# Peptides against a protein of PDB entry 8YR4: the designs that were tried, part 129

Target 1, 309 residues: chain A of PDB entry 8YR4
Amino acid sequence: PRGSPALQLVVLICLGLMGLERALNVLVPIFYRNIVNLLTEKAPWNSLAWTVTSYVFLKFLQGGGTGSTGFVSNLRTFLWIRVQQFTSRRVELLIFSHLHELSLRWHLGRRTGEVLRIADRGTSSVTGLLSYLVFNVIPTLADIIIGIIYFSMFFNAWFGLIVFLCMSLYLTLTIVVTEWRTKFRRAMNTQENATRARAVDSLLNFETVKYYNAESYEVERYREAIIKYQGLEWKSSASLVLLNQTQNLVIGLGLLAGSLLCAYFVTEQKLQVGDYVLFGTYIIQLYMPLNWFGTYYRMIQTNFIDMEN

## One batch from the design tools (peptide; made by RFdiffusion4, then SolubleMPNN)

Design b2_p20_1_s2 (from b2_p20_1, 17 letters changed)
Fold by OpenDDE base, seed 4:
Structure b2_p20_1_s2 (fold): chain B 309 residues (1-309), chain A 20 residues (1-20)
Amino acid sequence: as target 1 above (309 residues)
Amino acid sequence: ALQQIEEEQKEFLELAKKLL
């Protein structure tokens, strides 16, 4: 943000907190590994209790594996409110200025309320996109890269390869299936708007409908429009289930391949039992933000489609 | 109109990236 040194400092603090979240995402699985190893070795209670207490504290800072509910994430979100408000206000003022620069002919052809609604949706969508990119996409990509490096260095190059292939396939399929779903969402939203317009037109023309006793005809036309909408809604919802299932299958296959390989290396005494648990824990931690990635990418697409209509 | 809004949104996203 240009022009406010205070907001620049807040951005730097938020970036520092994001770096801390990345460190926590590595440390939490490591401490969990250490607990499992200490339990396996029947270590002294004092060492175990200290490691468990440290793990719980780190887990409180990290949050429930989504990264979005931890103390560090909540503190980051709280500090970011002022930056988001500054960005939103700059966006709104730029759109408003641009609207005033548009030709009188453009303004005369449009309802002011529709233009304002498009502007408000535009600002919300852009601000939501930026917040999503900065707080979910970039951190998740960083966690994937850190994971690949960590597993390649401390386990074997094969684990890094499995994580790389799994996450690359997951991201690629998420994008491709989501782009495919956009067609169904566009068709659904277009039919929703058409159904709503018919209902509004019928209600605005209530006197005319009453004069011609056309209530049954308007109800049947509205029913047909609803059935057509529900057919498109079903395709949109079914495509969402297909996306989620495809994502689960990719993660499941990656977890299977990596877990079998971990189990094999544990049987050969090259890895400890805790390292098996670390791998599973870390993959699940990577999956949770990526599942949110699919959700927010859908919100982004919805907001863009809602601006197209 | 929509393509212009998409282009304006892209320019706006680029401007927003320059304002960050």
Scores: peptide ipSAE 0.006, ipTM 0.344, DockQ to the pose 0.018
Fold by OpenDDE base, seed 2:
Formats: structure tokens, sequence, C-alpha cells
Structure b2_p20_1_s2 (fold): chain B 309 residues (1-309), chain A 20 residues (1-20)
């Protein structure tokens, strides 16, 4: 971004965070392998516990295998909001200014009927997302129940309890924080519509704007509307990052508690090294669909809010 | 109405990407 040293610094920080994500993608598997080796060698509990804790911390930074929900990814996404907004605003203003430079014949040739076809695509997208939600929610809930039953029967009641508490807390916080975010999304959408209606009105009145040589005035009014929109968009996007980070924290705590308990039982020869690998893999497998579910649920809820208005 | 407006923004942005 030319002209803002602060935004240039944010871009450099985001690039540094992207480098850190690549380092985490290598380190997390290494630490996981080291845990398996230490369990196989019957290493002292203190060394094992430190390695497990370090692994879970690195996994918290990385997120659910894709890095998309890790602390580093969330921090990058949060910092990038202002850079994206700067770029979007610059593009929108350049386009709007250029549209006011175009000939009257171009503006008169615009079909209002293209606008209606856009609406039909939106409704189709929502219906597709709803179907995806229903077909992914029910299986994901079934997988959680199966997981709780499995860990309760084959490991110990304590593992089933950890999975139950972790998944119940994850689901509850996902719903509560998503409902809390709905107000920011509604406010954003309302202002987005008002900003757009202003741009459309200015472009429909193109002849009048040209007659009064008011193009610069209309561009400035559009800039102010975009700035107001971007203030609400930031709240919406920042609330999404907060949700993702809260979800990552809950899974991280569940993974920590269960992994430490599993490692302890392996040292006591009550469980095998394979059981530790199984637990960690299964928790990650339960988390991945839930993370997607949370994202799609948010997208559908957004689209429903977008349909109600 | 609002989704109509959001998707018109996407096509306005796509039309705008074709005009840049």
Amino acid sequence: as target 1 above (309 residues)
Amino acid sequence: ALQQIEEEQKEFLELAKKLL
C-alpha cells in the first residue's frame, strides 16, 4: 500500500507470520514423532510431559492441520483486514471514478435485468449451503457421539468425559459466539446496501452529475460511505477471528488434557503407544468437520440474514 | 433484497474488474 507506512509494516508482519506458519508445519510433525519415540523408549515422565506440552502449544499456533484456524493464521487474518479494506476501497473508488468518466451512451445501455439475475444466484447459493449444512451437521454430530462412546468403552471413562466436555463446549461456544456476531453482520449488510444504493443512484443520475460537473463530489460521498462500511466490516471480520481463535483454544485444551492423560497411561503400561496416536488423530478428525461446520453455519446464517433484508 | 444487493456488488466488482 503506497502512502501508509503503517499498512506496509502490517504487510511485512503478515509475511513474517506466513513464514512462521511454514515453520510450524515442519515442527509440529517433528514434535509428534518425538513423542512417539519417547513413548516407545519409555522415557521419563518429565521429558515426555514437556514434549507433549510443547507439541500442543505448537499445534495451537498451527491449528487443525490446515493452519486455517491456528493462532498464527488468526493473527495474520486479523492484521490483514485493514490491508484488504485499503485495497478494496482504492479499487472501488477507482472504478466509481472511471464509471463517471464513461460516456452517457454506456450508462443508458445498462440493463436493470442483470441486477435481477444476481438475486437468483444468491438464493441458489443459500439453498446449496443449507443442503451442505444439513448433510454435514448430522454426520458430524454422529461422529462426535460415536467418538465419545468409543473412547468411553475402549480407553477409559475419563477420555470419554474429556471428549464430551471439549466437544460440548466447542459447540456451545460456536453457537453463542455466532449469535453474538449476527448483529455485526446485520449492521455491515445494512451499511453495504446503503453504500451500494448511493453508488447506483449516482450512476443512474449520471447525466445530472455530468451537467453539474459533480463527479468529484459524488466520489467523495462514496468514499465516506465506504469508510463507514469498512468500520462495520472490520467488526464482523474481527468477530470471526475471535470465534476461530476461541474454537482453537477449546480444541487445544481438550487435546492437551487428553494427550497428557494418554501419555501418562502409556508410561504406566495401561495403554500402548498406538493408543496415544489414535487419541490425537481422532480428536483432530473430530475437530476438522466441526470447524468446517462452524464456517458453513456462519455462512448460511449470514446468507439467511442477507435474505431477511 | 439485501442478497440481491450483495450479489449485484459482486457483479459490479466483476464488471469493474473487466473494465480495469
Scores: peptide ipSAE 0.005, ipTM 0.339, DockQ to the pose 0.017; fails the geometry check
Fold by OpenDDE base, seed 5:
Structure b2_p20_1_s2 (fold): chain B 309 residues (1-309), chain A 20 residues (1-20)
Amino acid sequence: as target 1 above (309 residues)
Amino acid sequence: ALQQIEEEQKEFLELAKKLL
């Protein structure tokens, strides 16, 4: 970004965070291996507990393997919002200015039907995402129930309780935070439509704008509308990062509690090393589809709000 | 991936707004 050293620094920080994500992708498996080895060697509880806690902390920073919900990824996404907004605004203003420089013949030749087709592609992508949700959410809810039953029957009832509490808290917080986000999204979409209407009106009145040499005035008015939109967009995007981070925290706490409890029972020879591996693998497998659920539920709500406007 | 799809859909909607 030319002209903002602050945004250049944010880009460098985001690149550094991407490098940290790559380091975490190597460290997490190493720490997991080390836990398995320490369990096999019957290492002292203090060394084991420290290694488990360190693993869970690194896993919290990394997220569930999709990268998108780890603390580092959430921090990167949060910082990137301002960079994206700067780039978007610059491109919008350049295109809008260029459209006002184009010939009247281009404006008269404008195919409104191509515009409608782009909107229809947007709606078709939504329907595909809804279908993907139904086919992933229902199985994931089934896998959670199966997991609670499995851990309650084959492990101690405490494991089933941990999974139940973590998944119930995850789902409840996902709904509550998403309903809270809907307010920011509605406000954003309303301001988006108003900004678009102003751009369309300016372009439809191209002849009048040219006659009065008002191109600079219309560009500045459009810039102000974009700045107002971007203020609402930032709240929407920041609230999304907050949702993802809240989800990551709940899963991280569940993974911590369950992993420590597994490690303790392995140390007491009540469980095998394989049971620790099973628990960790199963929780990570449950987390992956749930992360998708949070994202898709957000997309559904977008489209319902976009259908209300 | 899905933030990237929401961001790509948003970039696509923004690109669609820009092609508008």
Scores: peptide ipSAE 0.007, ipTM 0.394, DockQ to the pose 0.022; fails the geometry check
Fold by OpenDDE base, seed 1:
Structure b2_p20_1_s2 (fold): chain B 309 residues (1-309), chain A 20 residues (1-20)
Amino acid sequence: as target 1 above (309 residues)
Amino acid sequence: ALQQIEEEQKEFLELAKKLL
């Protein structure tokens, strides 16, 4: 944020909090491993109680589960509100200045409310996309790299390879299937706009439609347009289910392969019981942001398509 | 497509760096 040292400091604090979240993503599984190992060894209560208390505190800072954001993430999101508002206002002012540079004929041909709605959609699109890239994409890629390094250093190289192959396949399939889905979404949006335009045109020409008693004809044309829209909507929705299922299968196979390998090394006394639990919890932690990646990449593509229009 | 999205993301990141 140029010209506000206070907002620049907030951005640096948010980046520091993002680094802390990455550290927590490594520490929480380690402490959970240590609890399982201490329970297996029947360690003294004092050591166990301190490790459990430390784990619960770290887990509170990290958060966990679908929809529960940790304290650090909530604090980051709270501090970022001011930065997002600054960025939103800058984008809105840029759009507004650009609109004033456009010809008077362009302004006379459009209702001011439509222009403002395009500006609001454009602003929301850009700010949503930026926030998504900074807070979800970059951290998720960092967590994957940290995960590969961690498993390669503290486990056998085979674990690092499984995580690398699983995450690379997951990302590649997510991109390819999402690009394939974009075609269905563009077709759906185009047909939605055409259906809406027909409804608006029929309603604006209501007197003419009534004069010619053409009400039944206009209703049938609108029905055909809705059926065509619903056929495209179904393809879009079905393609989403296919994406989600493909992602779930890739993660399931990676989890299976790694869990079997962990179990084997535990039976060979090369790993402890806690290391089996660590692997499972760590893979699930990597998966959670990636599952959102497919949803947000769709939101990004929507927002770009909505800016092109 | 991916390179254009990466270039659009880079331009967007540069635009974001200009706005930040």
Scores: peptide ipSAE 0.010, ipTM 0.335, DockQ to the pose 0.020; fails the geometry check

Design b2_p20_1_s3 (from b2_p20_1, 15 letters changed)
Fold by OpenDDE base, seed 4:
Structure b2_p20_1_s3 (fold): chain B 309 residues (1-309), chain A 20 residues (1-20)
Amino acid sequence: as target 1 above (309 residues)
Amino acid sequence: ALEEIKRQQQEFLEQMRSLL
């Protein structure tokens, strides 16, 4: 934010909190490992109780593995409200200034309500996309890189390779299947707009429809348009289920390969039982933000499709 | 009158669309 040192400080604090979330994502699995090892060794209650208390405190700071519900994330979100408001206002003023620079012929050809709606959709799309990129995409990519480095250094290069291949395949399939799905979503949105336009036109011509007793004909045309819409909606929804299942299968295969390899190394006494639990916990923690990635990549594409129309 | 009703119906349909 140029011109406000207070908002610049808030951005720096938010970046510091994001760094703390990355540290928590590594520490929480490590403390959970240590609990499992202490339980396996039948360690004294005092050592176990301290490790459990520390784990629960770190888990409270991290939240439910999504990073969105933890104390640190909530504090970041709270502090970011003022930065978001500054960014939104700046984008709104830029759009508004650009609208005033447009020719009188452009304004006379468009309804003021449609112009304002395009401005509001443009502002919400840009600010939502930027917030998502900064707070979910970049952190998740950082957690993947940190995970690859951690597993490569402290376990074996094979674990880092499994995480790399699993996450690379997951991201690639997410992009490819989402781009494929965009065609169905665009077709659905076009048919939704056409169905709505027919309903509006029929209701606006209500007196004419009633004069010609054409109510049954307009209802049947509307039913046909709904059936056509529902056929496209089904393809869009089914493509979403296919995306989610493909993602789940990739994570499941990565979890299987890594869990089998970890179990093998535990059997060879190269790793402890807690290290098996650490691997599973860490992969699940990576999956939760990535599942959000599939959701918001869809929102990004929707917002772009809605700006082209 | 009819154009104002048309505008209100469009605004209502847009508000319903923003709630979904």
Scores: peptide ipSAE 0.000, ipTM 0.285, DockQ to the pose 0.017
Fold by OpenDDE base, seed 2:
Structure b2_p20_1_s3 (fold): chain B 309 residues (1-309), chain A 20 residues (1-20)
Amino acid sequence: as target 1 above (309 residues)
Amino acid sequence: ALEEIKRQQQEFLEQMRSLL
């Protein structure tokens, strides 16, 4: 981004965070292996607890199996919003300015092709939503129930309780925070439509704008509308990062509590080392569909809000 | 009429974004 040293610094920080994510992707498996080794060697509880806590902290920084919801990824995504907005705004202004340089023939020919493309997106959106509910939401809820039953039957009832509390809190916070985000998305969509309205109106009146040599004035008005839109877009995107981070915290706390308890029972010879591996793997497996659930519940709400407008 | 204008506006911005 030429012209803003602050945005250049943000890009550099984001690149540094991407490097940190790569380091975490190596460190997390190493710490997990170290836990398994320490459990096998019957190491002192203090060393084991420190290694487990360090693993969970690193896993919190990394996020789930994909890293897409980790603290570092969320921080990168949050910082990148301003860079993306700067780039988007610059290109939108360049295209808008270029459209005012084009001939009337280009404006007349484009209008008919545009109207057809939104029809196809609306129908694809509804079909995608229904398929998503059936193929991802229902299986995810089933996997949670199966997980709670499994841990309650094959592990101590405390593990089933931890999974139940963790998943219930995760789902509840996902719904509540997503409903809270809906207001930011509605405000964003309203301002997006107004910004679009201004651009289309200016381009429909292209001959008049060109006749009065008002191209620079219309570009500046469009810039102001984009800046106002981007202020609302930032709130929407930042609220998304907050949702992802809240979800990551809940899973991190559940993983910490369950992993420490499992490690303790292995030291007491009530569970095997394999049971610790099983618990950790299963919690991660439950988290992956839930992360998708959060993404698509967001997509569902998006598409409902986009259909209301 | 208003929905059609909103629709044309959405496609314009999506085409603007697809040129990126």
Scores: peptide ipSAE 0.005, ipTM 0.329, DockQ to the pose 0.017; fails the geometry check
Fold by OpenDDE base, seed 5:
Structure b2_p20_1_s3 (fold): chain B 309 residues (1-309), chain A 20 residues (1-20)
Amino acid sequence: as target 1 above (309 residues)
Amino acid sequence: ALEEIKRQQQEFLEQMRSLL
């Protein structure tokens, strides 16, 4: 944000906290591995108690790995509120100024409150998108890269390859299936708008509808519009389930391949039992924010479509 | 929820109609 040094400092602090979250995402599985190894080796209580206490403290800082529940993430989110408010207000004032520069005929032809609602939706969409890109997409991509590097250096190149192939396939299928779903969502939104317009028109003309005793006819027309909407909604919802299931299968196959390989290396005494637990924990931790990625890629696409209209 | 959204849309349309 140009013009507020305080908000620039807050942005830098938030970026530093995002870097700390990345370090915690590596350290938490390592400490959990160390606990399992110490338990397996029947290590002395003092070493175990210190490692458990350190793990719990790191886990408190990290939270659930979703980037929303940890102390560091909560602190980042709290500090970001002022930056978001400044950005929102600036976009709102720019849109409002631009609306006042538009011709009176444009304001009369578009119901001023639909314009204001479009402006509010536009502002909320832009600020939501920017916050989403910065706090979910970039960190998730960073965690994937860090994961590939970590597994390639500390395990075997095969583990890094499994994570790379799994995440690349996951992202590719997420994009492809989301683009396919966008057709159903556009059709659903168009039919929703038509159904709402018909309901509003019937309700605004209620005196005329009563005068002609056409209430049953308007109800049946509305029912037909709802049935047509629900047919499109079902396709949209079913396509979402298909996306989620496809994502789950890709992650499941990656988890299976990597877990079997870990188990094999544990039997060969090349890895410890804790390393098996580390791999499983780390892959599940990467999956949690990625499951949101499909929802948000769709949000991005919707906001771009809503800006083209 | 849906009735409240419809009511808010009607109140908004009525407020807009009173401003026109």
Scores: peptide ipSAE 0.000, ipTM 0.325, DockQ to the pose 0.013
Fold by OpenDDE base, seed 3:
Structure b2_p20_1_s3 (fold): chain B 309 residues (1-309), chain A 20 residues (1-20)
Amino acid sequence: as target 1 above (309 residues)
Amino acid sequence: ALEEIKRQQQEFLEQMRSLL
């Protein structure tokens, strides 16, 4: 970003965080291997517990893979909001200024029928997303129930309890935080519509704007509307990062509790090394669809809020 | 009405992306 040393520093920090994510992608498998080796060698509990705790901490920083946002990724996304907003505002103002320059050609090319086509696309995308949500939510809930039953029967009741508490807390916090963020999304969407309506009205009245040489005034008014929108967009985007981080924290705590308990039972020869691997893999597999669910639920809520207006 | 505005606005953004 030209003209803001603060935003340039934020870009450098985001690049540094991306480098840290690459380091974590190497370190997490190494620590995981070390846990498997320590379990195989029947290492003392203190060394094993330290390595497991360190692994879970690194996994919390990394996240669980595609769709799972780790702390570092969430921090990067949070810091990037201001850079994205600066870029968006600059593009929007350049485009708006250019359209006031090309206004006659733009109006002559505008067909009323293109307007009807995107309502139909909006409605079809909402229906597709709803269907996708239903077809992914039900399997994910089934997988959680199957997981609770499996861990309760084949491991110990304590594992089933950890999975139950972790997933129940995850779902509850996902709903509560998503409902809480919906107000910010509604306010953002209302202001987006108002900002863009002003741009359309200014461009529809381009002859009047040209007659009064008021292009600079309309650009300034549009910039103020964008700044107001971006204040609400930041709240919406920051609330999303908070949701993702809350989800990551809950899964991290469940993974910590369950991984320590698995490691302990392996040291007591009640479970095999493979059972530790199974637990960690299964929790991550449950988390991935839930994170997608949170993304699709957000998209659907966006589309419903967009339809209510 | 607001879907219509959002739509006009996505088309506007798409037309502008095609003009850039």
Scores: peptide ipSAE 0.006, ipTM 0.318, DockQ to the pose 0.016; fails the geometry check

Design b2_p20_1_s4 (from b2_p20_1, 15 letters changed)
Fold by OpenDDE base, seed 2:
Structure b2_p20_1_s4 (fold): chain B 309 residues (1-309), chain A 20 residues (1-20)
Amino acid sequence: as target 1 above (309 residues)
Amino acid sequence: AEELIRQQQKEFLEQALQLL
């Protein structure tokens, strides 16, 4: 971004965080292998506990296998909001200015066809979302219940309790934080509509704007509306990062507690090394659908809010 | 109405980006 040294620094920090994310993608599997080796060698508990804690910390930084929910990815996404907003605003203003440079004949011909195409997209979106709710929410809840039952039956009851508490807390926080975010989403949507209505009204009155040479005035009013919109968009996007980070913390704490307990029982010869691998793999498998559930629940709430408005 | 409006802007922005 030319003209803001602060945004250039943010871009460089984001590139550095992308490099760190790539390093974590290599380090996390290495630490996981080291845990399996230390368990196989019957290493001292202190060395094992340190390696497990370090692994979970690195996994917290990386996130749930896709990296999309990791602390580093969340921090990158948070910092990138201002860069994206700067780029969006610049593009929107260039487009709006260019539309005011176009001929009157171009403006008169487009309006009727665009309105009709948008009505068809609204109805298709709702039907797709209801199907998506039913086909993703129910299986995800089933996978959680199956997971809790599996750990309660095949592992010590303490593992089933840890999984139950972590998944229940994850779901509860996902719902509560998503309901809290709904307020920011509604405010953003209302301001987005107001910004659009202003752009549409300016373009409909194109002849009048040209007659008064008011193009620069309309561009400035549109810029002010975009700045106000971007203030609300930032709150919405930052609240999403907060949700993802909260989810990552809950899963990280569950993974830490369960992995330490599993490692301890392996050192006492109550569990095998394979059971540690199984626990870690299964928690990651439960996290993947839950992360999708949180994304879907957000998408559904968005579309319900977007239908009410 | 607001999502209909929101999809309109996105389509308008996408079409306007194709005109640049």
Scores: peptide ipSAE 0.005, ipTM 0.342, DockQ to the pose 0.017; fails the geometry check
Fold by OpenDDE base, seed 3:
Structure b2_p20_1_s4 (fold): chain B 309 residues (1-309), chain A 20 residues (1-20)
Amino acid sequence: as target 1 above (309 residues)
Amino acid sequence: AEELIRQQQKEFLEQALQLL
């Protein structure tokens, strides 16, 4: 934000907190590894107690691995409220100014309340999408890159390759299956609008429907429209289950390949038992934000489709 | 426009269901 040095400082603090979240995503699995190794070695209680206390503190800062429930994430979200409000207000004023520049003929064809509601939705969609891209998409891509580098440097090039192939395949299939789902979602949305428009038209014309005793006919037409909608809704929902299952299979195959390779290196005494637990924990931590990515990529596409209409 | 119509229709149906 070019107009407030205080908001620029808040943005820099939020970027610093995002960097800290990335560091915590690496450190939490490392400390958990160290606990497992210390337990395996029957290390003295004092060393174990310090490592466990440090792990619990880092886990409190990180939260549940989704980047949404940790103390650092909550603090970032809290500080970002002022930046989001400033951005929202700026977008709202730009849309409002643009609406005033539009032709009188465009305004005479639309009720003022509908125009304002389009402006509010446009503002909410743009600000929500921008906040989502900055706080979920970019951090998730950064965590994947950090993960590939970490496993390549500290384990073996084979672990880095497994994570790279797994995450690349996951992202590619997520995009391809989501683009395929967009067709079903558009068809569902168009049929939902047509079904609701018929219900509203029938209710607005209630006197005419009652005059012709056409209530049974309007109910049957509405039932047929609902059945047609539910057939499209089922395809949309089933395609979501297929996406989630495809994602789960890719992560499961990556977890299997990496866990078998880690177990083999533990049997050769090249890795410790804690390193096996680290790999599994870290892959699950990468999966949690990616599952959200598939949900919000749909929200992005829905909001773009809703802005084109 | 379609999502506006959809939410207005939803609000209208929810209001109509509250009046029934």
Scores: peptide ipSAE 0.000, ipTM 0.368, DockQ to the pose 0.018
Fold by OpenDDE base, seed 1:
Structure b2_p20_1_s4 (fold): chain B 309 residues (1-309), chain A 20 residues (1-20)
Amino acid sequence: as target 1 above (309 residues)
Amino acid sequence: AEELIRQQQKEFLEQALQLL
């Protein structure tokens, strides 16, 4: 943010914390590997207890699982609130200034509440996009690259290739299927707006409808609009399930191929039992941000479609 | 009202995403 050195420092701290999260994403699987290897070797309790304590501490900093945000992520999110508020307010003021530059006829033709609603949708969309790019897209791409490098350096080149192919296919299918889904969502939103407009028009003209005893006709017309909406909603929801299932299959196949290859190398005594557990843990850890990617991309598309309306 | 509900659902989703 230009103009506040304090907020610039907070952004730098947040970027430093993001770098720490990337380091934790490598260290946590390594320490978990080391625990499994020490257990397999029947190592002395003192070494095992120190490694377990260190792992649990690193895992607390990282977080993990659905609903478990790590301490570092929570601290980053907390510090970012002020930056988000500054960005939101700046976008809101830019939209507000632009609205004041518009012709008086445009303002007279719209209710002040609709104008404010467009401003709020616009602000929330831009702020949501920025937060998504900075906190999800960039970190996820970084984690994938770090993962490919790690597996290529410390494992056989075949593991790096499996991760590369799996993640590339996952990202490509996610983008393509999500762009395909956007059509269903646009159609759904257009039909929702048309259904709402019909209901509002009927209710505003209730005296005329009552005078002509046309209530049954208006109810049937509204019912037909709801049925059309629900047909589009079903397509949108079904396309979401298809996306999630496709993503799950790609990750499942990558996990299967890599786990079988790892098990083979453990049998050949080229890798330890802990390396098998590391691979599975690391792939699941890479999948978590990517699963959120499909959800956030939908929220972004919602926000953009809601700005186009 | 529906937009306040969508905004509350969005804030709830953003809060739920901050809780996830």
Scores: peptide ipSAE 0.000, ipTM 0.342, DockQ to the pose 0.042
Fold by OpenDDE base, seed 5:
Structure b2_p20_1_s4 (fold): chain B 309 residues (1-309), chain A 20 residues (1-20)
Amino acid sequence: as target 1 above (309 residues)
Amino acid sequence: AEELIRQQQKEFLEQALQLL
């Protein structure tokens, strides 16, 4: 934000909190490992109780699942509200000024209330997309890189390679399958619009349809349009299930390969039982934000397709 | 009509994002 030093400071604090979340994503699995090792070694209660208390405190700061529910993430989201409001208002004012520069002919062809609603929705979508990019996509890519570095330095280069291959394959398949699905979604949307147009035309011409007793013919024609729509909807929905299952399979294979390798190194006394639990916990923690990335990439593609038409 | 459908899909998608 140019012009407000207070908002620039809030952005810097939010970036600092994002860095703290990345540190917590490494520390939480390490402390969980240490608990499992201390339990395995039957360590003194005082050492165990301190490590458990420290783990629970770090887990409170990090949050569960997506990381969006942790104290640090909630504080970041709270501080970001003012930055989002400033960005939204700036986009709204730019759209509003542009609407006033548009020709009278364009304004006469559209209801002013619909144009304003398009502007508000355009602003919310852009602001939502920017917030999602900054708070979910960039942090997830950072966590993957940090994960590869961590596993390569503290375990073995093979663990870093497994994480790299699994995440690269996951991202590549997510993009490729989402682009393939976009064809089915476009066809579905076109058929939905055609089905709706037929229903509206039949209802607007209700007097003519009634005069010719063509009610049964219009109902059958609408039924055929619905059947065509449902055939395309099924392809869209089935392709979504296929995407989700492909993603689950890639993560499952990565978890299997890494878990077997951890188990093998534990049997050779090169790793401790806690290191097996660390790997599983860390991979599942990386998967949760990546599942949202697939939904977001689809959303971006939809918004771009919706701008081309 | 198409623009209204696209707008409803955007609102649904924004609401879905706010629920996440």
Scores: peptide ipSAE 0.000, ipTM 0.347, DockQ to the pose 0.035

